Peptides against a protein of PDB entry 3C2G. Designs and how they scored, part 3

Target 1, 209 residues: chain A of PDB entry 3C2G
Amino acid sequence: IRTFDLLGLLLHDSDAIDGFVRSDGVGAITTVVQYPNNDLIRAGCKLLLQVSDAKALAKTPLENILPFLLRLIEIHPDDEVIYSGTGFLSNVVAHKQHVKDIAIRSNAIFLLHTIISKYPRLDELTDAPKRNRVCEIICNCLRTLNNFLMMWIPTPNGETKTAGPNEKQQVCKFIEIDILKKLMSCLSCEGMDTPGLLELRSTILRSFI

## One batch from the design tools (peptide; aimed at target 1 N140)

Design b1_p8_7_s2 (made by RFdiffusion4, then SolubleMPNN; from b1_p8_7, 7 letters changed)
Fold by OpenDDE base, seed 4:
Structure b1_p8_7_s2 (fold): chain B 209 residues (1-209), chain A 8 residues (1-8)
Amino acid sequence: as target 1 above (209 residues)
Amino acid sequence: SFSYRELE
């Protein structure tokens, strides 16, 4: 735990983060969080989040890491693990088509829907810290979805990838009224990425209308 | 696409 905290303190510089990632730091964290210790898992996932936007991740093979992380998120009902894991997922799929593909074939879209569906409505949460954390988790999930959806939006040259039938079906689950209400609730939370959520709303509209 | 870093 202290080791991860120390690493977190040291990894405020982008070059240091890249160095860590190039040295298979993500793999090292993944190895550590395989042990059945909740504190280690929390700390490890937090550290993953801290390095999740590293440029060096573009060169890191994530074929084994992403499925593992997705499984970890799926089986751990810990808000901190879910927060960090979904945050990591959101960042690593950003601007990386091959990573999006790995996530999608690993059933990420369905998992995101499952996560959002399992959390209560924000208005049912009276504890402000809990409510904020849940909002952040939902935002991470929705931001990840946005990153996936954007891959199917035509590029300036008019070319676009086409979502498979399974992906389309999974994406359609996000237009459920419960999911939409949770999206709208997130817009009312202070400190959230409101522009990002508004962009997602726009992306959803473009995808389904 | 969106990415973020948690600030500590």
Scores: peptide ipSAE 0.020, ipTM 0.591, DockQ to the pose 0.344
OpenDDE base, seeds 1, 2, 3, 5: peptide ipSAE 0.027, 0.024, 0.019, 0.025; ipTM 0.687, 0.636, 0.600, 0.623; seeds 1, 2, 5 fail the geometry check

Design b1_p8_7_s3 (made by RFdiffusion4, then SolubleMPNN; from b1_p8_7, 6 letters changed)
Fold by OpenDDE base, seed 5:
Structure b1_p8_7_s3 (fold): chain B 209 residues (1-209), chain A 8 residues (1-8)
Amino acid sequence: as target 1 above (209 residues)
Amino acid sequence: SYSYRELP
């Protein structure tokens, strides 16, 4: 725990973060969080989130790491772990087709829907910190979905990857009224990027219309 | 940490 905190304090420089990732830092963290210690898992996932925008991730083998993380956020009860894990997922798949492919093969689209679905409506949460954290998790999931959807948008230069029938079916679940209501409820949360949420909503809806 | 969202 203290080691992860120390790393978190030292990794404020983008080059240092990139150096950590190039040195298999993500693999090291994922090895450590395999132990059944919730504090360690929380700290490790937070550190993953902190390095999730590193350029070196494009060259990091994620074939074993990403499925492990997806399984972790599928089953772990701690919102902080889910927040960090979904945040990491959102960032790591961004602008990386090969990482998107790994995530999709690992059932990431369905998992994102599952995560959003397991949380109550925000109006049922009276505790502001809890409500905000749930909102952030929902946003992370939807952002990740958005990043997947970008690979299926036709580009002027022709060949767009088409979503398979299973992927299409899984994506269609995100236009369910309950999912849309949860997204809309996030707009009322303090400290949220409301413009960003509106853009995300627009992108998701346009992908289905 | 930055949050990346791809835009059309």
Scores: peptide ipSAE 0.190, ipTM 0.839, DockQ to the pose 0.202
OpenDDE base, seeds 1, 2, 3, 4: peptide ipSAE 0.040, 0.045, 0.075, 0.041; ipTM 0.710, 0.755, 0.790, 0.725

Design b1_p8_8 (made by RFdiffusion4)
Pose (drawn by RFdiffusion4):
Structure b1_p8_8 (pose): chain A 208 residues (1-190, 192-209), chain P 8 residues (1-8)
Amino acid sequence: IRTFDLLGLLLHDSDAIDGFVRSDGVGAITTVVQYPNNDLIRAGCKLLLQVSDAKALAKTPLENILPFLLRLIEIHPDDEVIYSGTGFLSNVVAHKQHVKDIAIRSNAIFLLHTIISKYPRLDELTDAPKRNRVCEIICNCLRTLNNFLMMWIPTPNGETKTAGPNEKQQVCKFIEIDILKKLMSCLSCEMDTPGLLELRSTILRSFI
Amino acid sequence: SHAASDSL
């Protein structure tokens, strides 16, 4: 845990996190967090979140790491882990088609739907720290969804990709009535929460 | 970065 904390302090900028990724740091973190201990898992995922915007993640073999992290997000009961994992997912798929492909094959879009649907409306959360966390989680999920939807929107540049049935059923779940009601309620609930502005902006983008 | 930052 202290090693994770120390690496977190050392990796202050882009060059440092890229150096860590080129040294197989992401693979090391994911291997270590297989140990069943929540403090250790929380610490490893915090560091993964920190290095998630690394451009070197375009070169790292993610065929095994990514499905493992999606499974962890799916079953781990604590919100800090979910926050870190979905934050990592949002950055790791960004600008990387082959990484989006890995995520789709592992049902990443279906998982975003499940993560968003499990939480009550933001107006039903009393403690401010927790409400802000659910808000940032939902935000992370929708930002991941938006990084996917770019593939299938006609671009005059000429890269009109066709969605397979697998991608189709996952994306179409986001027009089911239950999640639309929840998403529209985040847009209008009446809520002093620092993450609310970014969340509402991201929701509008998801509908667009 | 596309991840939401902890604002608290």

Design b1_p8_8_s1 (made by RFdiffusion4, then SolubleMPNN; from b1_p8_8, 3 letters changed)
Fold by OpenDDE base, seed 1:
Structure b1_p8_8_s1 (fold): chain B 209 residues (1-209), chain A 8 residues (1-8)
Amino acid sequence: as target 1 above (209 residues)
Amino acid sequence: SLAAEDRL
């Protein structure tokens, strides 16, 4: 706990963050969050989020780290852990095809749907801090999905990867009326990327139906 | 336009 708080206070500079990641800092965090201590898990996942945009992650082997994190956010009950973990996932897959491939092989698309499905509708949440945190989690899941869908969008050269049949089936679940209602409810939250959410909605509806 | 990949 105190060590992660100290690291979080020191990692304000992009070069310091990148240095931490080059020194296997992500592996060190993932080792520590294996202990059954919720405060430690929360602090570790928050630190993962803080380093999730590091350039050095493109050179970090994530084959063991990503499946572990995906399992953690599948089962952990704490919204702070889910927020940090889904935020890390969104950032780490961005602009990294090999990381997207690891996440997809690890059933990430289905997991994102599962996470969104576990939360109530935002209109049922009267507590504003809880409502905002749930909205942020849903947005992290949807942003991660958008980053995956980018692989199957045709390039200007007409080249595109094709989604496999399993990936198509998993993406099709996001057109469920309850998922679409949750997406639309996120548009009412302050500070959300409304253009990005509208683009995702359009991409899902046009590409897979 | 191609969708932009988003980061937090």
Scores: peptide ipSAE 0.122, ipTM 0.789, DockQ to the pose 0.112
OpenDDE base, seeds 2, 3, 4, 5: peptide ipSAE 0.077, 0.081, 0.091, 0.037; ipTM 0.756, 0.763, 0.782, 0.715

Design b1_p8_8_s2 (made by RFdiffusion4, then SolubleMPNN; from b1_p8_8, 3 letters changed)
Fold by OpenDDE base, seed 1:
Structure b1_p8_8_s2 (fold): chain B 209 residues (1-209), chain A 8 residues (1-8)
Amino acid sequence: as target 1 above (209 residues)
Amino acid sequence: SNAAKDRL
């Protein structure tokens, strides 16, 4: 706990973050969060989020790390763990095709749907801190989905990867009316990337037309 | 080009 808080206070610049990642810092965090201590898991997942945009992650083997993190956020009923884990996932898959492929093989699409489905509608949440945290989690899930859907959008050259039948079935769940209502409710949250959510809405709808 | 963009 205190060590992760201290590390989070030392990682203020991109070079320090890249240095930590090059020194197997992500592997070290994932080793420590295997202990059944909620405060340790929270602190470790928060530190993962803080390093999730590191350029050095493009050279880090994530084949063991991503399945472990996905399992952790699947089984842990903690909003701070889910926030940090979905934030890490969203950032680490961005601009990294090989990382998207690992996440998809690790059932990430179904997990994102499961996370969004577990939360109430934002209009049912009267507590503003809780409502904002749930909105951020839903947005992290949806942003990650958008990054996956891009793999199946035709390039200007007409080349496209085809989603497998399982991936298509998993993606089809995001056009459920309750998922679309949750996406629309996130547009009413202050400080959200409204252009990004509108682009995602358009991408989801176009993936099924 | 209405291609979706990768986002961090």
Scores: peptide ipSAE 0.021, ipTM 0.498, DockQ to the pose 0.100
OpenDDE base, seeds 2, 3, 4, 5: peptide ipSAE 0.019, 0.019, 0.015, 0.019; ipTM 0.495, 0.468, 0.523, 0.470; seed 3 fails the geometry check

Design b1_p8_8_s3 (made by RFdiffusion4, then SolubleMPNN; from b1_p8_8, 3 letters changed)
Fold by OpenDDE base, seed 1:
Structure b1_p8_8_s3 (fold): chain B 209 residues (1-209), chain A 8 residues (1-8)
Amino acid sequence: as target 1 above (209 residues)
Amino acid sequence: SNAAEDRL
């Protein structure tokens, strides 16, 4: 706990973050969060989020790390863990085809749907801090989905990867009326990227129907 | 064709 808080206070510079990642810092965090301590898991996942945009992650093997993190956020009913874990996932898959492939093979698309489905509608949440955190989680899930959908968009050369039948079926669940209502409710949150959410809505509706 | 990948 205190060590992760201290590391989070020291990692304000991009070169320091890259240095930590090059020193197997992500592997060190994932080793420590295996202990059944909620405060330790929260602090470790928060630190993962803080390093999730590091350039050094493109050279880090994530084959063991991503399946572990996905399992952690699947089983842990903690908004702070889910927020940090979905934020890490969103950032780490962005612009990294090989990382997207690992996440998809690890059932990430279905997990994102499961997370969004478990939360109430934002209009049912009267507590503003809780409502904002749930909105951020839903947006992290949807942003991650958009980053996956980008793999199946045709390139200017007309080349495209095709989604498998399982991936298509999993993506089709995001057009459920309750998921679309949750996406639309996020547009009412202050400080949200409204253009990005509208783009995502358009991408989801057009990609597989 | 104008879809962009997003980061936090």
Scores: peptide ipSAE 0.061, ipTM 0.722, DockQ to the pose 0.108
OpenDDE base, seeds 2, 3, 4, 5: peptide ipSAE 0.032, 0.033, 0.037, 0.025; ipTM 0.671, 0.663, 0.678, 0.623

Design b1_p8_8_s4 (made by RFdiffusion4, then SolubleMPNN; from b1_p8_8, 3 letters changed)
Fold by OpenDDE base, seed 1:
Structure b1_p8_8_s4 (fold): chain B 209 residues (1-209), chain A 8 residues (1-8)
Amino acid sequence: as target 1 above (209 residues)
Amino acid sequence: SNAAEDKL
């Protein structure tokens, strides 16, 4: 716990973050969060989020790390773990086709749907901190989904990767009325990327109906 | 083609 808080306080610049990642810092965090301690898991996932945009992640093997993190998010009901883990996932798959492929093979699309489905509607949450955190989690899931959908958008050269039948079926679940209502409720949250959420809604509805 | 993949 104190070690991750200290590391988080040392990682204030991009060079320090990149140096930590080059030194297998992500592997070190994933080793430590294997211990059944909720505070340790929270602190470790928060540190993962803090390093999730590092340039060195493009050279880091994630074949063992991503499946482990996805399983951690699946089994922990903790909002702070889910927030940090989905935030890490969103950032780490961005602009990295190889990382997207690892996450998708590890059932990430289905997991994102499961996470959104488990949370109540934002209008049912009276506690503002809880409501904001749930909104952020839903948005992390939707941003991650958008990053996956981008790999199936036609390039100007006419080359398009096609989604497999299982991936297409899993994406189609995001057009369920309850998921769309949760997406719409996130548009009312302050500080949200409303244009990005509207683009995602349009991409889901046009590409997979 | 300008859908920027967003980072947090």
Scores: peptide ipSAE 0.221, ipTM 0.829, DockQ to the pose 0.105
OpenDDE base, seeds 2, 3, 4, 5: peptide ipSAE 0.148, 0.131, 0.182, 0.137; ipTM 0.797, 0.790, 0.812, 0.793

## One batch from the design tools (peptide; aimed at target 1 A94 N140)

Design b1_p9_1 (made by RFdiffusion4)
Pose (drawn by RFdiffusion4):
Structure b1_p9_1 (pose): chain A 208 residues (1-190, 192-209), chain P 9 residues (1-9)
Amino acid sequence: IRTFDLLGLLLHDSDAIDGFVRSDGVGAITTVVQYPNNDLIRAGCKLLLQVSDAKALAKTPLENILPFLLRLIEIHPDDEVIYSGTGFLSNVVAHKQHVKDIAIRSNAIFLLHTIISKYPRLDELTDAPKRNRVCEIICNCLRTLNNFLMMWIPTPNGETKTAGPNEKQQVCKFIEIDILKKLMSCLSCEMDTPGLLELRSTILRSFI
Amino acid sequence: MTWTKLEEH
């Protein structure tokens, strides 16, 4: 845990996190967080979140790491882990087609739907720290969804990709009535929460 | 720890 904390302090900028990724740091973190201990898991995921915007992640073999992290997000009961994992997912799929492909094959879009659907409306959360966390989680999920949807929107530049049935059923779950009600309620609930502005802006983009 | 958010447009 202290090693994770120290690496977190050392990796101040882009060059440092890229150096860490080129040294197989992401693979190391994911291997270690297989140990069933929540403080250790929380610490490892916090560092993964920190290095998630690394451009070197375009070169790291993610065929095994990514499905493992999706499984972890699916079953781990604590919000800090979910926050870190979905934050990492949003950045790791960004600008990387082959990584989006890995995530789709592991049902990443279906998982985003499940994560958003499990939480009550933001007006039903009393403690401010927790409400802000659920808010940032939903925001992370929808940012990840938006990084996927770009593939299938006709671009005059000529890269009109066709969605397979697998991608189609996952994306279409986002027009089911239950999630639309929840998403529209985040847009209009009446809520002093620092993450609310970014969340509402991201929701509009998801609908667009 | 801090982190940076990424988006595509």

Design b1_p9_1_s1 (made by RFdiffusion4, then SolubleMPNN; from b1_p9_1, 4 letters changed)
Fold by OpenDDE base, seed 5:
Structure b1_p9_1_s1 (fold): chain B 209 residues (1-209), chain A 9 residues (1-9)
Amino acid sequence: as target 1 above (209 residues)
Amino acid sequence: FTYKKLEEE
């Protein structure tokens, strides 16, 4: 715990973060969070989030790390772990096709739907901090989905990857009325990435037209 | 198409 806090305090510089990642820091954190200690898991996932945008992650093998993290955020009850894990996922898949492919093969699209479905409607949450955290988690999931959907949008050059039939079916779950209501509720939350959510809405619409 | 990252708070 204290070690992760110390690392978090030291890793404010992009070069330091890249150095940590190049030294298999993500693998080290992933090893540590395998222990059944919730405080350790929380601190480790927070640190993962802090390094999740590192350029060095493009060179890091995530074939074992990412499936483990996906399983963790599927089962862990702590919103802080889910927030950090979904945030990490969103950032690591950004601009990294091979990471997207690992995530998709690891059933990430379905997992994102499962996570969003787990939470109540934001209007049912009276505690503002809890409501905001839930909204952030949903936003992280939806941002990750947007990054996946963008692979299947035709480029101006007419080249597009085709989603498999399973991926298409999983994506179709996000147009369920309950998911759409949660998306719309997040758009109404103050301090949220409203432009990002609007882009996702546009991407979803384009994926189904 | 620029894939979106979380903006660090």
Scores: peptide ipSAE 0.022, ipTM 0.586, DockQ to the pose 0.143
OpenDDE base, seeds 1, 2, 3, 4: peptide ipSAE 0.018, 0.015, 0.018, 0.020; ipTM 0.571, 0.532, 0.513, 0.603; seeds 1, 2 fail the geometry check

Design b1_p9_1_s2 (made by RFdiffusion4, then SolubleMPNN; from b1_p9_1, 5 letters changed)
Fold by OpenDDE base, seed 3:
Structure b1_p9_1_s2 (fold): chain B 209 residues (1-209), chain A 9 residues (1-9)
Amino acid sequence: as target 1 above (209 residues)
Amino acid sequence: FSYKKLEEE
């Protein structure tokens, strides 16, 4: 715990973060969070989120790390772990096709749906901090989904990757009325990525037209 | 078109 806190305090500089990642810091964190200690898991996932935009991650093999993290956020009950993990996922798949492919092969699309489905409607949450955290988690999931869907949108040049039949089926689950309502409810939360959510809404609509 | 980064809390 204290080690991650110390690292968190030191990793406010982008060069320090990049240096940590180059030194296999992500691998070190993922090793530590395999221990059955919820405080370590929480602290480790928070640190992963903090380094999730490092340039050095583009050169880091994620083939073993990403599937592990996906399994963790599937089963862990702590919203802070889910927040950090989905945030990490969203950032690492951004502009990285190979990472998107690893995530998709690891059943990430279905997992995102599962995570969103676990949470109640935001209007049913009376505690503002809890409501905001849940909204952030849903937004992280939806942002990740948008990054996947964008791969299959026709470009003006006519060349598009086609989603496989399994991926298409998994994507179709996001047009469920409960999921759409949760998407819309996130738009009413202050401080959320409203432009990104609106983009996703548009992307979903285009994917089914 | 891809999302880049989450802002740190």
Scores: peptide ipSAE 0.023, ipTM 0.598, DockQ to the pose 0.130
OpenDDE base, seeds 1, 2, 4, 5: peptide ipSAE 0.021, 0.021, 0.020, 0.021; ipTM 0.616, 0.613, 0.617, 0.570; seed 2 fails the geometry check

Design b1_p9_1_s3 (made by RFdiffusion4, then SolubleMPNN; from b1_p9_1, 5 letters changed)
Fold by OpenDDE base, seed 3:
Structure b1_p9_1_s3 (fold): chain B 209 residues (1-209), chain A 9 residues (1-9)
Amino acid sequence: as target 1 above (209 residues)
Amino acid sequence: FTYKKLSEE
């Protein structure tokens, strides 16, 4: 725990973060969070989120790391772990087609739906900090989905990757009324990026037109 | 189309 706290305190600039990642820091964290200690898992996932936008991640093999993280966020009960993990996922797949492919092959689309589905409606949460955290998790999931969907949008040159039938079916689950209601409820949360959420909504809906 | 990232708090 203290080690991750120390690392978190030291990693305040992009060069230090990138150096950590180049030194197999992500692999080290992933190894540590495999131990059955919730505090360690929480701290480790938070640190993963902190380094999730490092340039060096583009050169880091994620074939073993990403499936492990997906399994972790599927089963772990702690919202802080889910927040950090989905945030990491959202960032790491951005601008990285090969990482998207790994995630999709690891059933990430369905997992994102599962995560959103397990949380109650935001109006049922009376504690504002809890409500905001849940909203952020939902946003992380939807942002990740949006990053996937963008890969299937036709380019001006007419070339587009086509989603497989399974992926398309999994994406279709996000137009369920309960999912849409949860997305809409996030718009009322304080401090949320409302324009960003509206954009995500529009992208999701347009994917079905 | 812009890829979205989570900004750290």
Scores: peptide ipSAE 0.152, ipTM 0.819, DockQ to the pose 0.154
OpenDDE base, seeds 1, 2, 4, 5: peptide ipSAE 0.140, 0.127, 0.126, 0.145; ipTM 0.813, 0.801, 0.796, 0.814

Design b1_p9_1_s4 (made by RFdiffusion4, then SolubleMPNN; from b1_p9_1, 5 letters changed)
Fold by OpenDDE base, seed 3:
Structure b1_p9_1_s4 (fold): chain B 209 residues (1-209), chain A 9 residues (1-9)
Amino acid sequence: as target 1 above (209 residues)
Amino acid sequence: FSYKKLEES
């Protein structure tokens, strides 16, 4: 626990973060968070989020790491772990088709829907910090979905990778009224990126037009 | 169209 705290305090420089990742830092974290200690898991996932945009991740094999993380955020009850994990996921799949493929094969699309579905409506949360954290988690999930959807948007020449039947069916779940309402409710949360959320909504809806 | 990343404040 103390080690992760120390690393978190020291890793504010992009080069230092890259150095950590190149030294198999992500693998080290994922090894440590497999122990049944919630404080350690929380700290480790937070550290993962902090390094999730490192350039060195593009050269890091994620075939074993990503499925593990997906399973963790599927079952772990701590919002902080879910926030960090979904944030990491959204960042690590961005601009990396091979990582998207790993995530999708690991049922990530359905998992994102599951995570959003398990949280109550934001209007039912009276504690503002809790409400904001839940909103951020929902946003992380939707951002991840958006990054998946982007790869299925036709290029100017009309060519595009097409989603498989299963993926398409899973994406269709996100137009459920409950999901859409949760997305809309996030627009009222303090400090949220409203333009970004509107863009996500638009992208999701356009995927069905 | 652009990919999105989480930016922590």
Scores: peptide ipSAE 0.235, ipTM 0.862, DockQ to the pose 0.153
OpenDDE base, seeds 1, 2, 4, 5: peptide ipSAE 0.213, 0.205, 0.221, 0.216; ipTM 0.851, 0.846, 0.852, 0.851

Design b1_p9_2 (made by RFdiffusion4)
Pose (drawn by RFdiffusion4):
Structure b1_p9_2 (pose): chain A 208 residues (1-190, 192-209), chain P 9 residues (1-9)
Amino acid sequence: IRTFDLLGLLLHDSDAIDGFVRSDGVGAITTVVQYPNNDLIRAGCKLLLQVSDAKALAKTPLENILPFLLRLIEIHPDDEVIYSGTGFLSNVVAHKQHVKDIAIRSNAIFLLHTIISKYPRLDELTDAPKRNRVCEIICNCLRTLNNFLMMWIPTPNGETKTAGPNEKQQVCKFIEIDILKKLMSCLSCEMDTPGLLELRSTILRSFI
Amino acid sequence: TSWNKLEEH
């Protein structure tokens, strides 16, 4: 845990996190967080979140790491882990088609739907720290969704990709009534929460 | 520590 904390302090900028990724740091973190201990898992995922915007992640073999992290996000009961994992997912798929492909094959879009649907409306959360966390989680999920949807929107530049049935059923779950009600309620609930502005902006983009 | 957010447009 202290090693994770120290690496977190050392990796101040882009060059440092890229150096860490080129040294197989992401693979090392994911291997270590297989140990069943929540403080250790929380610490490893915090560091993964920190290095998630690395451009070197375009070169790292993610065929095994990514499905493992999706499974972790699916079953781990604590919000800090969910926060870190979904934050990492939103950055790691950004600008990387082959990584989006890995995520789709592992049902990443279906998982985003499940993560958003499990939380009550933001007006039903009393403690401010927790409400802000659910808010950032939902925001992370929708950012990840938006990084996927770009593939299938007709671009005059000529890269009109066709969605397979697998991608189709996952994306279409986001027009089911239950999640639309929840998403529209985040847009209008009446809530002093620092993450609310970014969340509402991201929701509008998801609908667009 | 901190982290950065990425989006596509």

Design b1_p9_2_s1 (made by RFdiffusion4, then SolubleMPNN; from b1_p9_2, 6 letters changed)
Fold by OpenDDE base, seed 4:
Structure b1_p9_2_s1 (fold): chain B 209 residues (1-209), chain A 9 residues (1-9)
Amino acid sequence: as target 1 above (209 residues)
Amino acid sequence: MTYKKLSEE
């Protein structure tokens, strides 16, 4: 715990973050979070989130790390872990096709739907901090989905990756009325990037149109 | 459609 806190304090510099990642820091964190200690898991996932946009991640083998993290956020009950994990996922797949491929092969699209589905409607949450955290998790999931959807947008050269039939089916689950209602409810949460959420909503809806 | 990242808090 203390080590992760120290690292968190030191890793405000992009070069330091890249250095950490190049030294297999992500692998080290994932090793630590395999221990059945919720405090370690929480701290480790928070640190993962902090380094999730590191440029060095493009050169980091994630074939073992990413499936592990996906399994963790599937089963772990702590919202802080889910927040950090989904945040990490959203960032790490951004601009990295190979990472998206790993995530998709590991059923990430379905997992994102599962995560959103397991949370109650925000109107049922009376605790404001809890409600906000749930909103943020939903947003992380939807952002990750958006990053996946980008793969299937035609590039200027006319080349487009085609989503497989399974991926298409999984994506279609996000237009369920329950999912859309949860997205809409996030717009009312304090401190949320409302313009960003509206843009995301528009992007998702346009992808099905 | 643009790539989105979670902003660092």
Scores: peptide ipSAE 0.119, ipTM 0.794, DockQ to the pose 0.153
OpenDDE base, seeds 1, 2, 3, 5: peptide ipSAE 0.118, 0.103, 0.111, 0.104; ipTM 0.795, 0.784, 0.790, 0.786

